Peptides against a protein of PDB entry 2AZE. Designs and how they scored, part 170

Target 1, 148 residues: chain A of PDB entry 2AZE
Amino acid sequence: AQECQNLEVERQRRLERIKQKQSQLQELILQQIAFKNLVQRNRHAEQQASRPPPPNSVIHLPFIIVNTSKKTVIDCSISNDKFEYLFNFDNTFEIHDDIEVLKRMGMACGLESGSCSAEDLKMARSLVPKALEPYVTEMAQGTVGGVF
Target 2, 101 residues: chain B of PDB entry 2AZE
Amino acid sequence: GRLEGLTQDLRQLQESEQQLDHLMNICTTQLRLLSEDTDSQRLAYVTCQDLRSIADPAEQMVMVIKAPPETQLQAVDSSENFQISLKSKQGPIDVFLCPEE

## One batch from the design tools (peptide; made by RFdiffusion4, then SolubleMPNN)

Design b1_p24_8_s4 (from b1_p24_8, 8 letters changed)
Fold by OpenDDE base, seed 3:
Structure b1_p24_8_s4 (fold): chain B 148 residues (1-148), chain C 101 residues (1-101), chain A 24 residues (1-24)
Amino acid sequence: as target 1 above (148 residues)
Amino acid sequence: as target 2 above (101 residues)
Amino acid sequence: STTRTLTGPEPVPSTRPQVSGRLV
């Protein structure tokens, strides 16, 4: 009886850990697809233009974005060495990391939101190792969550 | 019985977790390879046009932050306070605005 | 409040985009 109870606790612990790892894996897959797709896009664009873009026109990863209404008043305090910044806004703002930006750009092929067309899915599969293709397919179908 | 069933479940869960770990290792390896490839990193960029697709500078102020690794970001977004704090330990932080078209 | 640590690959040296608008 007590042994069974102990195993039940362990079972639940493992289930939760697996759930967390599934989420982490999905994010890693999305990151991989997004990064590779971005690089591919830019490589193609530069080849077509036969030149890189102007240096001041691009932002290299990593970065984060903060956006707010143009009407928002922002007070900024900066340390002398630029190690510390403090921004005070008089209204709400949004923060986006570079991965989210890439997702919104479609670099993850809509896989992150279940909006993956057949063409998107083909692209997504082509950007991951063969071992990950079944999982990508499951993500597109929304069927992730099963026990392997 | 119940004990046998639970024991079997735990073994199956262990196998499932091992498969997850394997797939995660594959992903981590791919990301590492990308980060170690100089050409890939050179091509890992977005444009102002890309950023406009996320937040139009005609309506939104778009601020870009480039900070060294391990930089701490603390944000408060409530009716009582709207604040972002950045603290780096490894170097200066660069902040700039995305221009409007 | 939300706290996060910025992580990612080390960026390659590059010229940052031209600053426009309000200086920060």
Scores: peptide ipSAE 0.023, ipTM 0.866, DockQ to the pose 0.439
Fold by OpenDDE base, seed 4:
Structure b1_p24_8_s4 (fold): chain B 148 residues (1-148), chain C 101 residues (1-101), chain A 24 residues (1-24)
Amino acid sequence: as target 1 above (148 residues)
Amino acid sequence: as target 2 above (101 residues)
Amino acid sequence: STTRTLTGPEPVPSTRPQVSGRLV
């Protein structure tokens, strides 16, 4: 009885660890797809335009985005060396990581929400190593971890 | 019996975890390769048009923050306080505004 | 200046800031 109890505890611990790793892997896959897709898009765009965009017209990763209503009053305090910033808003704001921005741009092909079209799924699969393709498929179907 | 079943489950879970570890190693390797590829990094950018797709500058003010490694960000978004604090240890922080047009 | 438009001077190299405490 005690042996079975010990094994059950171990089983639960392993299940939780696997769940955490699944979440981490999914995020890593999304990052990989988003980055590669972004690079591919920009490469194609530059080839079509036969020129790169103006240097100051683009923002290179990494970055973060802060957005708020245009009517929001923002007070900004900055240190002399620009090492410290303090923003005070009179209303709510949003912060977005660059990966989240890429996802909203569709760079992750809708895989993040399981909203992949056939074309999106094909693109997503093409941007990962072969070993990751089955997992991408499971993510698109929302069936990751279904074996547990 | 119960013991046999649990033993089998643990073996299966061990195999599953090993597979996950392998896949994670592959994925992290790919990400490192991307970070080390100069051409990829050159092409890893977004435009104002991209940012407008996230938040229209006609209705929203959009700031882009570029900060050195290990910069700390603290945000408070409550009924009593709306604040963002940035503290860099390795250099100046740059803030850009996305123009409406 | 404290802030710049996207057509302003090129930013310095950067990395992702780490969110240490976010209360939303």
Scores: peptide ipSAE 0.022, ipTM 0.870, DockQ to the pose 0.067; fails the geometry check
Fold by OpenDDE base, seed 5:
Structure b1_p24_8_s4 (fold): chain B 148 residues (1-148), chain C 101 residues (1-101), chain A 24 residues (1-24)
Amino acid sequence: as target 1 above (148 residues)
Amino acid sequence: as target 2 above (101 residues)
Amino acid sequence: STTRTLTGPEPVPSTRPQVSGRLV
């Protein structure tokens, strides 16, 4: 009886751990797709251009963005060595990391929200190793969550 | 019996986790390869146009922050305080504004 | 000098900051 109870606890523990790893894997897949898709996009764009984009016209990863209404008043305090910044806003703001930016750009092919067209899904699959393709498919279908 | 059933479940879960770990290893390897590929890193960039697709500078102020590793970011967004604090230990922080189109 | 135009000076390589506190 006690043994069974212990095993039930362990079962739940393992299930939760698997769930956590599934979440981590999904995020890793999305990052991979987003990065590769971004690189592919830019490579193609540069190939079509007569010259590469000016270095100062692009922002390389990693980065974060902060956005707020243009009407928001921002007070910025900065140390002399630029090691410390303090921004005070008089209204709400948003922070997005580069991965989120890429997702919103569609670099993850809508996989993050299950909004994949057939073409999106094909693209997503093409950007991951073969072993991950089934999982990408499951993500697109919203069927991730079960045990293997 | 109950014990046998639970034991079997745990064994199955172990196998599932092993499969999951394998997939995760593949993913982490791929990401590492991307990070180590000079050409990929050169091409890993966004443009002002991209940023406008996230938040239009006509309506939103868009600020880009690039900071050294281990920089601490603290953000507070409440009725009492709207604040972002950045503290770097390894060098200066750069802040960019996306120009209005 | 505290803030640069995105199309101004070339960005400096960096990494993602560690987020502490409440992130919105």
Scores: peptide ipSAE 0.022, ipTM 0.871, DockQ to the pose 0.079
Fold by OpenDDE base, seed 2:
Structure b1_p24_8_s4 (fold): chain B 148 residues (1-148), chain C 101 residues (1-101), chain A 24 residues (1-24)
Amino acid sequence: as target 1 above (148 residues)
Amino acid sequence: as target 2 above (101 residues)
Amino acid sequence: STTRTLTGPEPVPSTRPQVSGRLV
């Protein structure tokens, strides 16, 4: 029947929306863990050093990273007000946002790749509200979405 | 019947989505609170050592770009074009080079 | 071709890193 067909379309729509939200939530959780872990690390480091790092030695979030071979030639064009940049490379490059940098630093405890040790998982759980802990556990096990 | 089954499925999916929305709200609230905490923002930094752990400046040139929110980034990485375009609407863009030491 | 938008809170006020050497 036409009504059943309409509901099947709606069902598929909802399933896709849920899938997208699951992906978004996982990323948000990783961001939260990574950020809190970074802050915690730096706080502890500053306490141990009894001083903050030199102001010219740190880069605050947000930022992006571009890396390429040391031999890559980069031509840069800049607008007068520095609002616009154009970089031309003679070879391939990579772009990483700050969250990816934090992940590669281990700030997300390996949760992003399912590489959590027991200690990593414990840390990850400790950095989220209670309501999110079960989801973190499922992420570590790779079982998110099993109920959908 | 079939109609009743589909209707039931949709109700279950609605409940699942509501639960998901709840979790997302919790998470976004936490992130907002962190963004509003001045001490957390003060401590939200990486060092050159951190960046070296990702890409060794001895072998890779590491460029750091500080841009205002909502800055548009266009990247082309193909055999014919290797280009990055940045367009800010809120202010100037700063670019730094991670040193080898 | 990939287009991205940099989003998030405003960066915390800080002295620009000099040890990193400003490219531009």
Scores: peptide ipSAE 0.022, ipTM 0.865, DockQ to the pose 0.415; fails the geometry check

## One batch from the design tools (peptide; made by RFdiffusion4, then SolubleMPNN)

Design b1_p25_1_s1 (from b1_p25_1, 14 letters changed)
Fold by OpenDDE base, seed 5:
Formats: sequence, structure tokens, C-alpha cells
Structure b1_p25_1_s1 (fold): chain B 148 residues (1-148), chain C 101 residues (1-101), chain A 25 residues (1-25)
Amino acid sequence: as target 1 above (148 residues)
Amino acid sequence: as target 2 above (101 residues)
Amino acid sequence: SSKTYNFTIKVVGGLVQINGPLVLS
């Protein structure tokens, strides 16, 4: 029936929307874990050192990273007000946002790649509100995607 | 019948989405709290040593860009042109290099 | 071939999110 067909279309639409939201939630969780883990790491490190690091020795969030070979020639044009930048490279480059950097640092406990050890998973769970812990577990198991 | 089955599926999906929305709200709230916590922001940093683990300065140049929100970034990847363009609307952009150890 | 990617830098919870078709890496 026409009505059934319409509902099937709606069903598919909702399924896709849910998938998108699941992806968004996973990323938000990873961001939270990574951020809190970073803060925790640094707090501990500063306590051990009994002082914060020199201001110019650290890079505060948020930031993005561009990396390229040291041999790459880079030309940079900057507007007078520094609102506009133009970089020209003679070779390939990579762009990374800060969350990607944090993930590669292990701040997300390997949850992003499903490579969590038991200790990593324990850490990850400890860095989210209780309501999110089951979802973290599902992420670690790779079972996200089921109907709640 | 099919209609009843589909209707049931849609209800279940709606409930699932509502639960998902709830979890997302919790998560976004936590992130906002983190962004507003002065101590957390003070401790929210990486070092050049951290970046060396991502891109070894012995082989790679590491450039850090701190741009205001809503800054537009255009990247061109071509054999004829490798380019990054940044355009901010809210304020100046800061760029600096991470020194080698 | 030439590929141009347009991104918008968003800051959510103190972290950068590059909203675009892909992240170049």
C-alpha cells in the first residue's frame, strides 16, 4: 500500500538520522574523554613539577596543526590585520585538528580505534558521566549501531 | 500486518533517537562545562614534545594555527598547487612554528 | 587533478572541529 511505502521511506530516513547522531555522539564522547584525560595528565605533571610549564612551551587548545617535510618550501602571505593567511607549499602537507592530535597521543584511550585495553577502557569510563558509560562500553566492543 | 509492523518499528526508532538525543545533550553539556572551567582551560594544552610524537620535527615542520571560531580554511591539493587559505571573520589568526628539540 | 577542500573551523567544548568533506592527513 501507498501508506506502507511512505512509512518505509520514513523508516529509512530515521535510520540514517540515527546513524548520523550516533557518529556525532561518539565523536563528542571521544572529545570529552580526550580533553579530560589531557587535563588530568597535565595536572598531575604540574603537581609533580610543583609548577606549570613555561607559557611559551605549551600550546593551548584550540588549535590546528599543519605539517610538511622540512624540505618543503612555504610561502606565506598575511593580511595587515592578520585576518587572512595564504600559504603556498611546493609539496604535500597534512592538516590535523587538535582532537586528532589528542587521539594520536592516546588521550582517547584507544577508544576511537577499538583498541582499548582493560585499563584504557576503565580510564575512558571514568572520564564520562555515568549515563554515558554503557555507550563507551559499546564503542569499545564495536557494538554501536543497535537499537537502544 | 505490514502497516502495524512498520508503525511499531517507527515507534521503536523514535524511542531510540530520543535516548540518543538525551545522551548527546549530556555530552554537549559536559563539553560546555569544560569550556567554561578556567582551571580546565589552563590545563588544556599540549607540548611540542607531544607534537613530536605526531610529526617528528626531525623530518617534518610543524606549524600551529590558532584561529577564531568560524574561520574558513581552504586547502588545495594539486600537483600544480598546494595551498592553505585562512580567512577569519572574528579576529586575527596566530601562526607559529613548533621548534625542534 | 586539482582538489579544493573548504572547511569551517568550529570550536566545541574548547576543541577544534574541522567541518568539511574530509580532514587532510
Scores: peptide ipSAE 0.332, ipTM 0.896, DockQ to the pose 0.604
Fold by OpenDDE base, seed 4:
Structure b1_p25_1_s1 (fold): chain B 148 residues (1-148), chain C 101 residues (1-101), chain A 25 residues (1-25)
Amino acid sequence: as target 1 above (148 residues)
Amino acid sequence: as target 2 above (101 residues)
Amino acid sequence: SSKTYNFTIKVVGGLVQINGPLVLS
């Protein structure tokens, strides 16, 4: 009886670990798709323009952004070596990492929310190795979560 | 019995996790390749127009922060205090504003 | 009341991952 109880606890632990890894894998897939899609977009755009964009007109990865009302007053203190920053706002603000920005740009093809069209899904599949294509399909259908 | 059933379940879960780990390894390998490809890194950028589509500077200002890995970020959100603190361990932090135009 | 969030900025595959209890968005 005690042995069975121990195994049941272990079973539940492993199920939870698998669930966590599934979430991590899905995020990694979205990152890969978003990154490759971004690179592809920019490559095509530069080819059409026959030149790269001006250096000061683009923001290279990695980055994070902070946005707040245009009317928000921001005070900033910076250490001498620029290792430390302190921002004070008189109103609310938002923080976004670059992957969130890419998702909102549609670079993940709507796969993150299961809102991808047939064309979006085709694009997403084309941006991952063959071994990951079935998983991408499952993500689009919302059927991820079963035991392999 | 129940013991045999649980033992079999654990073996199946182990196989499932191994398959999952394999897929994760494939994915992380691809991400490393992207990180090491200089052409991809050159093209890994967004424009101010892209950022305006997310947070229009006509209504909101957009601050861009480029910080080294392992930088610590602390955010305080209250009716009396709104703060962001950044502490880098590896190098200087760069901050700039996205122009409205 | 106030809420304090502590994050660590990670860079994985050229992208930033913010590890913390909540992303303010």
Scores: peptide ipSAE 0.328, ipTM 0.895, DockQ to the pose 0.602
Fold by OpenDDE base, seed 1:
Structure b1_p25_1_s1 (fold): chain B 148 residues (1-148), chain C 101 residues (1-101), chain A 25 residues (1-25)
Amino acid sequence: as target 1 above (148 residues)
Amino acid sequence: as target 2 above (101 residues)
Amino acid sequence: SSKTYNFTIKVVGGLVQINGPLVLS
């Protein structure tokens, strides 16, 4: 019947939306873990050093990273008010946002790639609210993907 | 019947989505709390050493861009053109180079 | 034609601030 067909279309739409939200949730969880882990690391480091680092020796979030071969020739044009920048490269470059940097630093405990040790998973769980712990466990096991 | 089955499926999917929404709300709330916590924000930083661990300046140049919100970024990466364009409307853009050492 | 530009570098802490030689009009 036409009504059943309409419901089937709606079912597929909802399934796709759920899939998208699952992906979004996973990314949010990774962001939270990475951020909290970074803060924790720095807190401990500062405690050990008995002082914070000099203000201009660190880069606060948010930021982006551009990297290229040190042999790459870069031409740069800057507006007088520094509102506009134009970079021209003679070779390939890479752009990374801060979250990607944090992931590569291991701040997400390897959860993003399913490379979690038992200790990594323990750390990851400790950095999220209790309600999110089961989902973190599922992420580590690679079992996220089904409908709740 | 088929209609009843589909209706039940949709209800179950709705419940599943609501559970996801709940978890997402919890997560976004935590992130918001982090953004509002001055101590967390003070400690939310990386060092040049961290960046060197990602891209070794012995082989790569690492450039850091600090731009105000809503800054437009355009990147072109092709054999014919390699370009990054930044345009801010809310303030100056800061660009830093991570030293090799 | 291509042009090579040298940067004015300002060292601030452990970072170097980059200032280009050209100013966009």
Scores: peptide ipSAE 0.131, ipTM 0.862, DockQ to the pose 0.039
Fold by OpenDDE base, seed 3:
Structure b1_p25_1_s1 (fold): chain B 148 residues (1-148), chain C 101 residues (1-101), chain A 25 residues (1-25)
Amino acid sequence: as target 1 above (148 residues)
Amino acid sequence: as target 2 above (101 residues)
Amino acid sequence: SSKTYNFTIKVVGGLVQINGPLVLS
């Protein structure tokens, strides 16, 4: 009885860990797709333009975005060494990491929401190692979640 | 018996997790390779236009934060005060506004 | 309402991870 109880606890722990890893894997896949797609887009764009974009016109990864109304008053305090920043807003703001930005740009091919067209899915599959393709397909179908 | 069933379940879960770990290793390896590829890093950028597509500059101000790894970010959501605090341990933080059209 | 969120900026594969986006108001 005690042994069974211990195993049941372990079973539950493993199930939870698997769920967490599934979530992590999905996010990693999205990151990979988004990154590669971004690079591909930019490479193509630069080739078409026959030159790179102006240095001050681009933002290299990694970055974080903060957006707020243009009417929002922001007070900023910066340490002398720029190691510390303090921003005070008089209104609401949003924080976004770069991966979310890429997702909203469509760089993840809509896979993040399971809204992949046939072409999107094809692109997504082409941007991951073959071993990950089945998982990408499952993500697109929204069937990820079971234990395999 | 119950014990036997649980034992088998755990073995199956172990195999499933091993497969999952394998996939994760493949994925993380690819990400590391991308992060180490100079050409990829050179092309790993978004434009101000890209950011504008997410946050309309006519209505929103977009601030970009480039901070070293392990930088601490604190966000305060209060009706009395809205605040973001950044504290880096590995170098200076760069903050700039996305230009408007 | 008052909430404080603490994040540690992590970089994985060249991308920032802060445990998702936030909307604070």
Scores: peptide ipSAE 0.333, ipTM 0.897, DockQ to the pose 0.851

Design b1_p25_1_s2 (from b1_p25_1, 13 letters changed)
Fold by OpenDDE base, seed 2:
Structure b1_p25_1_s2 (fold): chain B 148 residues (1-148), chain C 101 residues (1-101), chain A 25 residues (1-25)
Amino acid sequence: as target 1 above (148 residues)
Amino acid sequence: as target 2 above (101 residues)
Amino acid sequence: SQKTIDLTIKVRGGLVDLGLPLVLK
């Protein structure tokens, strides 16, 4: 019947919305873990050194990274107020988000790829509220995708 | 039969979505707490050593860009043009370089 | 391959104006 057809459409819409929210939640979890892990690492390092790093030796979040071959020629144009930049390269370049940098550093404990060791998983769980621990476990196992 | 089944499925999906919303709210709250904590923000940094682990400075030049919110970034990577444009609305953009040494 | 990327940068923390150009130590 037409009523059943309408409900099927709604069902499919809800399933897709749930899938999108699952993806968003996973990203939020990864960000949380990465940030907390980074902060923890740096806190420990500064405690061991008994001082913070030199101010010009660190970059605080947020940021983006652009990398290219050292042989690449870069022309840069900057507006007077520094509100506008234009970079021209003679070869290919890469752009990385700060979150991606943290992931590559291992700050997300390999959870982003489901490649967590037992120790990594333990760390990841310790960096989230209790309510999120089961979801972290599912992410590590690659079993996220079904409905609750 | 089918109508009743679909109705039940929709109710179950609604419950699942509500659970997701709850978890997302928890995550959002945690991230807000991190952003509001001065000490955490002070410690939220990467070093040149970290950047070198991502891109070898012996082979790659690493540029760091810090820009205000709502800054527009446009990048073109093709055989004809390799370009990055940045347009800020709220303030100046800063660019830094990571040394090889 | 040809790539076109449009991004809006979002700030999640404080910004520090260190001037330009700056080489990290």
Scores: peptide ipSAE 0.025, ipTM 0.862, DockQ to the pose 0.219
Fold by OpenDDE base, seed 4:
Structure b1_p25_1_s2 (fold): chain B 148 residues (1-148), chain C 101 residues (1-101), chain A 25 residues (1-25)
Amino acid sequence: as target 1 above (148 residues)
Amino acid sequence: as target 2 above (101 residues)
Amino acid sequence: SQKTIDLTIKVRGGLVDLGLPLVLK
C-alpha cells in the first residue's frame, strides 16, 4: 500500500539522519574528552612544577599545524595587515587541526579508534557527564549504531 | 501487519533520535562551558614536546597557525603546486615555529 | 598525491592577537 511505502521512505530518512547525528555526537564526545584531559594534564604538570610554563613555550587552542620536510623550501607572502598569508612549498606538506593533534597525543584515550585500555576507558568515562558514559562505552567497544 | 510494524519502527527511531539530540545538547553545553571558563582556557595548550610527538622537528618543520574565526584556508598539494592560502576577515593571523631543540 | 583542502577555520573563544610570528622556546 502507498501508506506503507511512505512510511518506509520516512524510516530510511530517519535512519540516515540518526547515523549522521551519531557521527556528530562521537566527534563532540571526543572533543570534550580531549580538551578536559589536556586541561587536566597541564594542571597537574603546573602543580608539580609550581609554576606555569613560559608564555612563548606553549600554544593555546585553537590552532592548526602545518608540517613539511625540513628540506622543503617555503616562500611566505604576508599582507601588511597580516590578514592574508600565502605559503608556497617546493614539496608536499601536511595539515592537522588541533583536535587531530590532541588525538595523536592520546588525549582522547584511544577512543577515536575504539582501541583503548581499561584504564583509558576509565579516564574517558570520568571526563564526561554521567549521561554520556554509556555512549563512551559503546564507542570503546565499537558497537555504536548496532541497533540500526 | 506491515503497517503496524513500520509504525512501531518509526516510534522507536523517534525515541532514539530524541536521545541523541539530548546527548548532543549535553556535549555542546559542556564544550561551551569549557570555552567560557578562564582557567580551562589558560590550561588548554600544547608544548613543543607535544608537537614533536606529531612531527619531529629534527626531520620536519612544524608551523603553528592561529587564525581568527571564519578564516579561510585553501591548500593545494600536487606535483605541480604546493600551496597554502589563508584569508582572515576578522583580524591578523599569527604563525609560530617549533624549534628542533 | 594530489589533493585540495578548502575549509573555514572556526575559532573557539575570543580573538587573540599574538603579534609577529614567533619561535617557540
Scores: peptide ipSAE 0.024, ipTM 0.862, DockQ to the pose 0.204
Fold by OpenDDE base, seed 1:
Structure b1_p25_1_s2 (fold): chain B 148 residues (1-148), chain C 101 residues (1-101), chain A 25 residues (1-25)
Amino acid sequence: as target 1 above (148 residues)
Amino acid sequence: as target 2 above (101 residues)
Amino acid sequence: SQKTIDLTIKVRGGLVDLGLPLVLK
């Protein structure tokens, strides 16, 4: 009885760990798709333009974004060495990391929100190794974890 | 019996976890390859147009922050205090603004 | 809306010092 109880505890522990890993894997897949899609887009754009964009017209990853109303007053204090910044706002603001920005740009093909068309799914599959394609399909269908 | 059933379940879960680990390793490998590929890194950028698609400069001010590894960001968003603090230990912090078009 | 966020920026690529503040073109 005690042995069975111990195994049941272990079973629950493993189930929770699997659930966590599923979430992590999904995020990793989305990141991979988003990054590769971004690179592909930019490569194509540069080929069409026959030149890279001006240096000060682009922001390379990684980065974060802060946005607020244009009416928001911002006071900024900067250390002499630029190691420290302090921003004071008179209203609310939003912070987004680069991955979230890429998702909102559609770089993850809508896979992150289940809004993945057939074309989007085809693109998503093409941006991952063959071994990951079945999981991408499962993500699009919302059936991830069915076998677990 | 019950013990045998639980043992079998644990073995199946172990196999499932191993499959997940394998897939995760593939993903992390691909991400590392991207980070090591010079051309990919050169092309890993967003434009002002991209930023405008996220937050319209006509209505929103958009600030981009690039900072060295392990830079600390502290944000307070309350009715009484709206503040962002950045502290870097490895180099200067760069801040960019997306202009209104 | 009240929230406090403590983050450590994780770098996945190289950084370029371009000056501050810089307006994108």
Scores: peptide ipSAE 0.025, ipTM 0.864, DockQ to the pose 0.225; fails the geometry check
Fold by OpenDDE base, seed 3:
Structure b1_p25_1_s2 (fold): chain B 148 residues (1-148), chain C 101 residues (1-101), chain A 25 residues (1-25)
Amino acid sequence: as target 1 above (148 residues)
Amino acid sequence: as target 2 above (101 residues)
Amino acid sequence: SQKTIDLTIKVRGGLVDLGLPLVLK
């Protein structure tokens, strides 16, 4: 009885760990798709324009986005060496990492929200190694982890 | 019996986890390759137009923060205090503004 | 409501040193 109880605890631990890894894997897949799609888009755009964009017109990854209402008053203090920043807002703000920005740009092909069109899914599959294609399909269908 | 069933479950879960680990390794490898590819890094950028698609500068002020590794970001968003603190140990922090239309 | 975020920014690539504050063109 005690042995069975111990194994049940271990079973639950492993199930939770697997669940966490599934989430991590999905995020990694989305990141890969988003990055590759972004690079592909920009490469194509530069080829069409026959030149790169102006240097100060683009932001290279990685980055963080902070946005707030234009009416928000922001007080910013910066150390002399620029190692320390302090922003004080008089209203709420939002923070987004670069991956979230890419997702909202559609770089993850809508896979993150399960809103993939047939074309989106085709693109997503084309941007991952063959071994990951089945998982991408499962993500699009919302059937990831069905065996657990 | 119950013991045999649990033992079998654990074995199956182990196999499933190993499969996940393998797939994760594939993903991390691909991401590392992208990180190490100079051309990919050169092309890994967003434009002001992209940022506007996330938050319209006509309505929102958009700041972009580029910071060295291990930079600490502390954010407080409450009814009484709205604050972001950045502390870098490895170099200067850069902040950019997306221009209005 | 109150939200507190304590994060360490992860850098996956190189960093470009630019003056601050800069407005994108």
Scores: peptide ipSAE 0.022, ipTM 0.862, DockQ to the pose 0.233

